# Ledger of designs, part 378: peptides against a protein of PDB entry 6GMG

Target 1, 331 residues: chain A of PDB entry 6GMG
Amino acid sequence: DSDDRVTPPAEPLDRMPDPYRPSYGRAETVVNNYIRKWQQVYSHRDGRKQQMTEEQREWLSYGCVGVTWVNSGQYPTNRLAFASFDEDRFKNELKNGRPRSGETRAEFEGRVAKESFDEEKGFQRAREVASVMNRALENAHDESAYLDNLKKELANGNDALRNEDARSPFYSALRNTPSFKERNGGNHDPSRMKAVIYSKHFWSGQDRSSSADKRKYGDPDAFRPAPGTGLVDMSRDRNIPRSPTSPGEGFVNFDYGWFGAQTEADADKTVWTHGNHYHAPNGSLGAMHVYESKFRNWSEGYSDFDRGAYVITFIPKSWNTAPDKVKQGWP

## One batch from the design tools (peptide; made by RFdiffusion4, then SolubleMPNN)

Design b2_p30_6_s2 (from b2_p30_6, 19 letters changed)
Fold by OpenDDE base, seed 3:
Structure b2_p30_6_s2 (fold): chain B 331 residues (1-331), chain A 30 residues (1-30)
Amino acid sequence: as target 1 above (331 residues)
Amino acid sequence: SAEEARIKADLEQYKQSQLAVLAHQQKLAA
């Protein structure tokens, strides 16, 4: 019951976390304990620890999206999203592959499409773009300077993003970031901001005008990245879950994982922080748990989802929600 | 605002979908 959601209580600023529980390659803890860790490690504004506010705790309480919400400072808009899709693999598998025993054609096509996405390459593309953006931000003291720098960087790299429209989410993302405009945030100074990354898992078959098969098994043509840029049009993502394939089956509509701005070069060693569900300690769902997963654990996703997008947003450099290094678990 | 309305709608949709999260939790525990 959605009415069972509870905002976790405040944790004393100096309270240390209890040890995380190792679980199948992940580090796991209850949300209250994550708040404790967050206050010790990620809460810093201008180098000073902060108690997680009531508002932030409320955001966090919403579950998987809550972790990204608290750390990014805004509800995910998902507009600047990247992925990698192997078109040749997809075409070849459709041509030469065969449905498994008992697998429908639609199920086969949906599966092949899902498998044609490369999560690691999608993540790397987002990191590449974030790096370009960070270079553009570095010495830009107004948006115009940032945009000029960005275009120059893209031109130097012969990046197809240089051809994006000025109104594209790629160019408008910074100006549309609330913390950029805040006095205690960016204060309209791009050099005070940095690019960060989170990931969203979701279902491709969200078009209600499409066939039931696409809603059940995936839409092979939906949410593919544009060639050259890697940009995914997320405008049609309305958080619609996968349709049941059997009676009583149900699926979650999305999952969010927070990466931030880790500098670990090996994708497999990067840590992704995410939640399981909204906090309902007295309800059927129980208390919210937070997981810190390695990329392999995160990128595998669930049968609920057949798409993974890697999204860029911005936070003030004064925030420590996206440190260069994230340590899995506690201590 | 339109943005606030979007957020509200998204959160409501998410809450509704969380009924299936028990299976999700089990997947994490497996």
Scores: peptide ipSAE 0.199, ipTM 0.767, DockQ to the pose 0.473
Fold by OpenDDE base, seed 4:
Structure b2_p30_6_s2 (fold): chain B 331 residues (1-331), chain A 30 residues (1-30)
Amino acid sequence: as target 1 above (331 residues)
Amino acid sequence: SAEEARIKADLEQYKQSQLAVLAHQQKLAA
C-alpha cells in the first residue's frame, strides 16, 4: 500500500459541498468536500470567491497543519504563543496529591502539570492580545505607527507585554508575516491586516538531555507561559513526539486547529477547524478528513499531547479565511 | 532556503508520526 501524500484535485468554483457528517459534537467531511466549502465561504479575496489554487491544495493536503496553513497563508511559525498555567494549583497538587494506583511519580507529575494548564484562559489571553493588536492596526499605515499604537494600548492596560524586547516575536510578528509585505496583501500597511488565532497541541518532553521519564510522561517545567504576559517560549519545540511507554505504542507529534477571528464571545461556542492526517487516499491512512469542532472538543486534545498553545498571526483583511462568524458543518 | 528546508523537515516528521499512529483518526471519531 502506498503511503504517499496526494494533492487533492481542483474543485469547480461553483460546486456546492455535500452535507457534513456529525460526529460526537463535531462536523466532519472529506478534504475535497472541505475544499468546496472553503471556496464558497472562506476563499473570498476582496469580496470575490476564489478557486483554491494548486499550492493551497498542496498545503491543505498535509493534514492538521494544512488547514491552518491554507487559511493563514503561511506555514505556522508558532512564535507568538500564549497559554495559562496555574502555578498554585500545580504546587498544591504536587504537595498534597498522590499518584494513582499504578502511576509512577514521573507520570503523576506530568499529569498534574498538564492539568494545571487552563485552555480556556490561554485562549482568552490570546484573544485579548489579538484585540489589542487589532486596535493598534486599525489606523496605522506603517509599521512604526503600529508599534507606537501597540505600546500605547499596552500601557493603557498596564499589560506586561509592554516590557517585551523590540525583537520579541510579539513586536516582530507583523513584519515577519509574508502577506503583510505582499502588494495584494497588506502592502506594508498595518491597517490592511488583522490578527488571527490558531492553536497547536504538542508534547512537553522534547529535551533529549532530559530523563526518559520526562520524555515518556511529560516535562512539568517545560513550555510554561511567562507570568504576566502569558507568552510561551516555543524555541525548544522541535516537533518531537511523546516517547512510547510500552512496545508498539506511538504518538503524533502535533495537532493544529484554526480559529481565525471569530467574534463569538462565548469560548465554548467557537468553532475550530482541523485535519486528521495528510491526504493519502490510496495509502494506509486514507483520505484526509477535515473536522469543525467546538472549543471543548478541540481543547480536550489527546494523550499524545500535554501542551496547548494559542498562537497569533496576521492575515490581510481582504481575505475571508477568518470571518467573524463560522458555521459548523454544511449546510 | 533554510526556511523551506525547515518546513520540509517538520512535515516529514509529522508524516512519520502519522504513519506510526494510524489510530489518530479514531481518536477524533471517539
Scores: peptide ipSAE 0.466, ipTM 0.858, DockQ to the pose 0.509
Fold by OpenDDE base, seed 5:
Structure b2_p30_6_s2 (fold): chain B 331 residues (1-331), chain A 30 residues (1-30)
Amino acid sequence: as target 1 above (331 residues)
Amino acid sequence: SAEEARIKADLEQYKQSQLAVLAHQQKLAA
């Protein structure tokens, strides 16, 4: 097997997509067809359709991270991440539960920790924070005004995020967004930006100084959200995959799903867009496919991962990569 | 830049992990 990544060719601006195919409750299509849909639905800048650029097609070609990359306009930094962890459930299950037949203690603890994360509550927390940020952005024409508005909103809601340091990822996220500084983006005007959400799945057992068991079965204490804020310290996420438990076994190091700024109140009805692998049409991996999944399908994840984080970033309001409503599939 | 180097490293790790999974699946299918 070799890395035969290829950048998908350009698609004519007016070319309509072929119908998507069902795949395990998801809508699935090949990457080139997603480009066609993207140009028709998500490409708009200032209300005008745009052909996906070579750079954007190159980003997209990198598989599961590609969809988030092309729609957010930047490679994920994952600094402003949220999750929900049920500490009581975790403690109770460790105390009153028992390992399954053939399950080691380390495997049991790792599994219990994984199951103690509530994906829906984590997602809801991110949406709540994004809403607060959007209110703070709405009439702020400089960063100072945005930060003042944000602090006021948090104080009114008695949100623990109000106690975060000014240099924290929470307060620095906007200023560190490239599109905020771009002339054709935010142009340093917060009111031209909006908060958007994507999700990352990854492995908890990434500490090379920890036990082999934690690397194989998960680190129960790693990447937990801070109480009150829901913030996850992502500084130790180095994209290290799960360690194999048998010879030759391998795991993917991460998965990314794009949500954007959908307004659907029911989490189960939200659509998450993601890719399977990098585009290698002439290689063993084959052509990249793009999936549009419901929340249940996305949040289920894979055995490769035991953590899910919901990350907030920003895009210009002039971009249509994060519409209020996302339609699954085509037509 | 440091950022570009980080991105390059992340993407390389991703590609290698994908290939590792594929290799494992092929071995199981053989």
Scores: peptide ipSAE 0.550, ipTM 0.897, DockQ to the pose 0.898
Fold by OpenDDE base, seed 1:
Structure b2_p30_6_s2 (fold): chain B 331 residues (1-331), chain A 30 residues (1-30)
Amino acid sequence: as target 1 above (331 residues)
Amino acid sequence: SAEEARIKADLEQYKQSQLAVLAHQQKLAA
C-alpha cells in the first residue's frame, strides 16, 4: 500500500455543505464537505468567516488528529489530560470475577482495567477543570493574574490541583500555547483565551520492556489518573499501537475527537468531531470522512484502544472553532 | 525543530497503522 495522502482542495467561502449522511447515530460526510461546513460555522475570526487555508487543509488531511489540529490551531501535545478510574471496581472485579471462556488471565485483567475507566466522569472532570480555568482567565490580563486567579479558584473548591507544581502541565499549559502569544491571538492576554477540550484514544500497553501480554491485552496499571486531580501522565504515550494477537492483525495507534467548549450539560448530547483516516482519495484508504458523533458513540471507542484521555488546551475567544452549541450534521 | 520532528514521527506512525489495519481488513474480506 502506498501513502497517497492528498491535501483537499480549497472550497469557495460561500459554498454550502451537502447534507451529511446518518450512520449508526453519527453524522458522516466527506472531508471536502466538512471544509464547507467548517467555513460556514467554525471558521469565524472576530465574527468573520474565513476560507480554510492551505495549511489548515493540510493539517485536516491527516485524519482524526487533523480535525483536532485544525480546530485547536496546533498539533495536539496531550500534556494536560484527565481521566477517571474506579479503583474499587477494578479490585473487586479482579478478586471476584473470572476470565471468560477462552480468555487468558492477562486478557481478563486488561479488559477489567479498561472497563474500570469511567469515560463520562473523565469527561466531566475535564469540563470541571476547564470551567475553573475559564473563570481564572476572565479579566486576567497577564499570566501572573491568571495563575493567581486559578490558585484562588482551586483553593475555594478545595481542589487537589492546587498542590500541583508550578511547572506542571496544569499551570504551564497556557504559556505553552502558541496562539496565546500570537498578536492576533491572545497577545499574551489570558482574558482573550478560553479553555477547550478534545479526547484521545490510545493503547495502554506501550512499554516495550513489559510483557508481550501487556502489549497484546493492555497494561492494567498504565495511564491511570492521579487520585484527587484526575491528571494522567501522558509522558509515556508514544503512539505505539496494540500488538497483534494473531497473524495479520493490526491496530490503529490513536484516535482524536474534538469537543471544544460546548455548554450542553448532558454529556450524552454533546457532539464529538473526528476523522476516520488520512485523506487518500486515489489510494487504498480512500477519501477521508469526518464524523460528528454523540458522546456515547465517541466514548465507546474501538478494540484498538483501552484508554481515553480528555485533554484541555486553549484557543483565542475570537475563534469560532469551539462554539457553545454544536449541531450534528447538515442541515 | 524537535517538535516538528516529533509531529512528523507521530503522523508517520499514524499513517502506517492505518495502512496496517486496512491491509488486515482487506485480507479478511478476501
Scores: peptide ipSAE 0.406, ipTM 0.826, DockQ to the pose 0.902

Design b2_p30_6_s3 (from b2_p30_6, 23 letters changed)
Fold by OpenDDE base, seed 2:
Structure b2_p30_6_s3 (fold): chain B 331 residues (1-331), chain A 30 residues (1-30)
Amino acid sequence: as target 1 above (331 residues)
Amino acid sequence: SEEERRIQEDLEQAKKSQRAVLEWLKKKAA
């Protein structure tokens, strides 16, 4: 029942977290304990540790999206999303491959499409773009300066993003970030902001007007990145889950993983923070758990999803929700 | 605002669609 969600109680500011426990290659803890860790490690504003507010705790209580929500400071809009898709592989596999035993054509095509996405390359693209943005932000004290810097950086790298429209999510992302405009945030100063990354897993077959097969097995043509830029049009993502293939089967609509702004060059060593479900300690789902996963575990995803996007947003540099280094677990 | 409305809709849908990921992981590991 959707009404089972509960906001976790406040945790004392100085309460240290209990040790995380290993769980299937991940570091796992209950949401209350994550709040404790968050307050000790990620809560800092202008260097000052903060208690997670009731509002933030409420955001967090929504599960996987809540982790990204509380750390990014806004509900994920997913407007600036990147992925990598191997078109040649896709075409080749469709042409020369064959369905597995018992696999329908639709299943085959959906699977081939899913497998044609490269999560690592998608992540790297997002990191590349975030780096460009961060350079553009560094000495820009107004949006115009930021945009000029950004265009220059893109031109120097011969990046196809330089051809995006001024109204593109790419160029409008900063101005559309609430924390950029906040007095205690960016205060309209780009140099006070930094680019951060989160990831969303979701289902491609969300078009209700499409075939049942696409809804069940994926839409091979949906949510592909644009050539050159890697941008994914997320406008049609309405958090619709995969359709059941058998009676009683149900799928989750999305998963979110928070990366932030880690500087670890090795993707495999990066840590992704995510939740399992909304907090329902008195309900059937139980208490929300938070996981800190390595990229390998995160990027693997679930059968619920056939798309992964890496999204860029911005937070104030004064926030510590996206530190250079994230330590998995506790201690 | 329209954006707030959309967020609320998404959240409502999220609540309905979410399940215990851990259970899936357990099944996969078994």
Scores: peptide ipSAE 0.323, ipTM 0.835, DockQ to the pose 0.467
Fold by OpenDDE base, seed 5:
Structure b2_p30_6_s3 (fold): chain B 331 residues (1-331), chain A 30 residues (1-30)
Amino acid sequence: as target 1 above (331 residues)
Amino acid sequence: SEEERRIQEDLEQAKKSQRAVLEWLKKKAA
């Protein structure tokens, strides 16, 4: 029940978190304890720890999206999204592969499409682009300088993103970031901002005009990255869940994982923070739990989803919500 | 604003569909 959501109470600024517990290869804790950790580790503004505000706690209470929301400082718009899709693999498997026993053609095609996405390469692409953006930001004191730097960086790398339209989410992402414009944020100074990454899992079969089979088993043609750039058009993502394939079956509409700006070169060692559901301590779902997962655990996703996108946004450098290193669990 | 409206719609939908995914999966796999 949507009305069961509760905002977690404030935690004292100096309260240390309780130890996290292992859960399915992840570090797990209740949302209240995550707030404690967040205040000790991620809350810092200009080097000073802060108590999580009521507004931030409210954002967090929305579950998986809440973790990304509180750390990015804005509700995810998902405009600058990247993925990797192996078209040759897809075509080959469709041509030479066979449906499994009991698998319909639509189910087969949906599965093959899902398997043709490479989560690691998608993540790598996002990291690559974020690095380019960070270089462009470093000494840019206005948006024009940032854009010029960005174009130069892309040209030097022969990156297909250099051909994107000026109104593309790629070039407009910074100017459309609220914290960039805030006095205590970027204050319209690109050099005060840094690129950060989060991931969204979602369902491809969201087109209401498409066949029921696509809604149940996936739309093989939906949400593919553009060749060369890796950009995914997310405009048609309306958080519509997978359609049930059997009576009583229900699927979650999305999952969000926060990565930030970790510098760990090995993707498998990166930590992704996410929540299980909205906070409902007095409801059937119970208290929200926060998980810190390694990339392998995150990228595996669930049967609820057949797409994963890696999204770039920006936060002020003065925030510590995206540190270079994230430690899994506590202590 | 239109953006605010879209956010609210997304949040309402999220409230309806979100669940304890990991726990559910564990139960199903057991």
Scores: peptide ipSAE 0.279, ipTM 0.813, DockQ to the pose 0.520
Fold by OpenDDE base, seed 4:
Structure b2_p30_6_s3 (fold): chain B 331 residues (1-331), chain A 30 residues (1-30)
Amino acid sequence: as target 1 above (331 residues)
Amino acid sequence: SEEERRIQEDLEQAKKSQRAVLEWLKKKAA
């Protein structure tokens, strides 16, 4: 019952975290202990540790989205999303492949589509774009300068994003970031901001007007990245979960993983922070747990989802929620 | 605002659906 959500209590600023527990190649801890780690490692604003505020604790308490929410400073809008889809692989497998024993045609097509997405390439594309954006931000003291720099960078790289409309989420993302406008944030100075990345897992078969098979097994044509840009149109993502294939089966509507701005070049060594469910210590779900997963573990996702998108947003450089290096677990 | 409304709707849906993640993790551990 959604009414069981509780905001975790405040943790003393100087309280050190307890050791994380290994869990299937991940580092796991209860939400309260994550708050302790967050205060020690990620809470810094202008170099000063801060206690997680009640508002931030409330955001965090919402579960998987909460980790991204508290670290990005805003609820995920998912407007600037990237993925990679191998169309040739998809077509080839559909043509030459066969359904498994007991697999329906719709199930086969959905599976093949899911497998045709390359999570690593999608992540790489997002990192590439974030890097370009960061270069454009570095010496820009107003939005106009940022946009000019961005266009120049894209032109130099012959990037298809240069052809995006000025009203595109790609160009409007910075101006639409609340922390950019805040006095203690960007203060309308792009050079005070940096691009960060999070990931969303979700279900492709969300169209209620589509066949039941698409809702159960996925829509092979939905949420594909645009060629050249890698942009995913997320406008049709309404957080609708996968439809049950059997009575009593239920699926989660989304999962969020926080990457931030890690500089580790090896994707497999990057750390993704995510939560399991909303915090309900007195309810049936129990306390919220936070996981720090390597990319492989994160990108594998769950059977609940057949799409993964890598989303770019912005935070002030003065925040330490997206450090260059993230250490998995504690100590 | 419309955006705030959308956020609230998303959060309400998230609360209802997050039970499945725990079950999946348990299955992968067996």
Scores: peptide ipSAE 0.311, ipTM 0.836, DockQ to the pose 0.498; fails the geometry check
Fold by OpenDDE base, seed 3:
Structure b2_p30_6_s3 (fold): chain B 331 residues (1-331), chain A 30 residues (1-30)
Amino acid sequence: as target 1 above (331 residues)
Amino acid sequence: SEEERRIQEDLEQAKKSQRAVLEWLKKKAA
C-alpha cells in the first residue's frame, strides 16, 4: 500500500555505518545505514560532509528510484537515454531460430528481441558520450560555449549525434538541469558541472493499444536505439509493468541503478547502487534496503524487464555523489 | 508546471507498483 511509505529519520552526521552484509554477490544494508554511509562518503558539498536533509531522505524513501534521485539531485526524467541493439543478430535469430518447447511465437520474438540488446555496449556508449560532454564542459563558461565545444568534439569524432536538433534531449539536457541554474550549483556555468550516468530497467510492452501478447511477452520493436546515435526515445515509457502471464503473477514497473562518474575502465568492476522498494518499516514490504552491485549483477536484471537504458544527466562538480571510485559495502 | 505534474504522476505509479523484487524472486524460485 502506497500509504505506508515512511521517511527515514535523520542520522547523526558523525555516526559511522554498520558493516554491510553480502547478498548474492552484492553488498546489502538497510536504508538507515545507507544514509550513514552516504553522509560519510557522498554528502560532501565543496569538500564538507553534510547531513542528509529531510527532503533528500524523503526522495530516498521511494526505493530504487530514490537512490538515483538523492544522488542526482532531481527526479529521473530519462530523456537522454542510450542502448545498443544488434539488428543482425535479431534478424538472424528470427529467421533461423525456432521457439523452444512450449514457447509461443510471441514469447519467442520477445525473448529474441531482449537478447539482442547488449547491456555492456549500451553502457559503453553512454560513457563515451559522457566523456565527450565532460570535455565540452571543461572550459565553457556559458551554454553557448558548451554547445560549440560539443559540436566540435562530435565533428572530430564523426559522431552521428552532431546531426541532432538543437532542441533534442542531447543538446537541451544541460539547460534543463535544475542544479545547473542554481546559485550554489552550476550558477549557469557549464565548467562547474559534470556528466553522470544512471540506468533504468523497464518493460517494452507498454502500449495498451497493442496485442495482449506484446504486453505479456514484450514488444520487439519498442524502445530500440536509433542507429548511429544509440539514443532511445523514452517518451512512451509510462512506468507500466509487464502484464501477468499467469493468475496471481505481478511485475515491478521499473528498477533504477546509480553509477555516477566512476573512472574504472573495466565495466565488470563498476559498482551500481540501487534500492529494493519504498521504505515501509511498519508495512508488509518492510524497511527499504540498499544494494551495491557489480555490473554483472545489475545488468542481468529481472524477468520483470526486457529493456535497459543508460541515461546521462548532470550534477555540480562540488557534489561528491559521483566520485571517481566507489567502494562496495562497508568497511 | 507540466514537468512537475509528470513527476507527480510517475511517483504515484511508483508507489503502487514497487515491491521487494529480490524477495519476490526467491519465493518464485522456491
Scores: peptide ipSAE 0.254, ipTM 0.798, DockQ to the pose 0.522

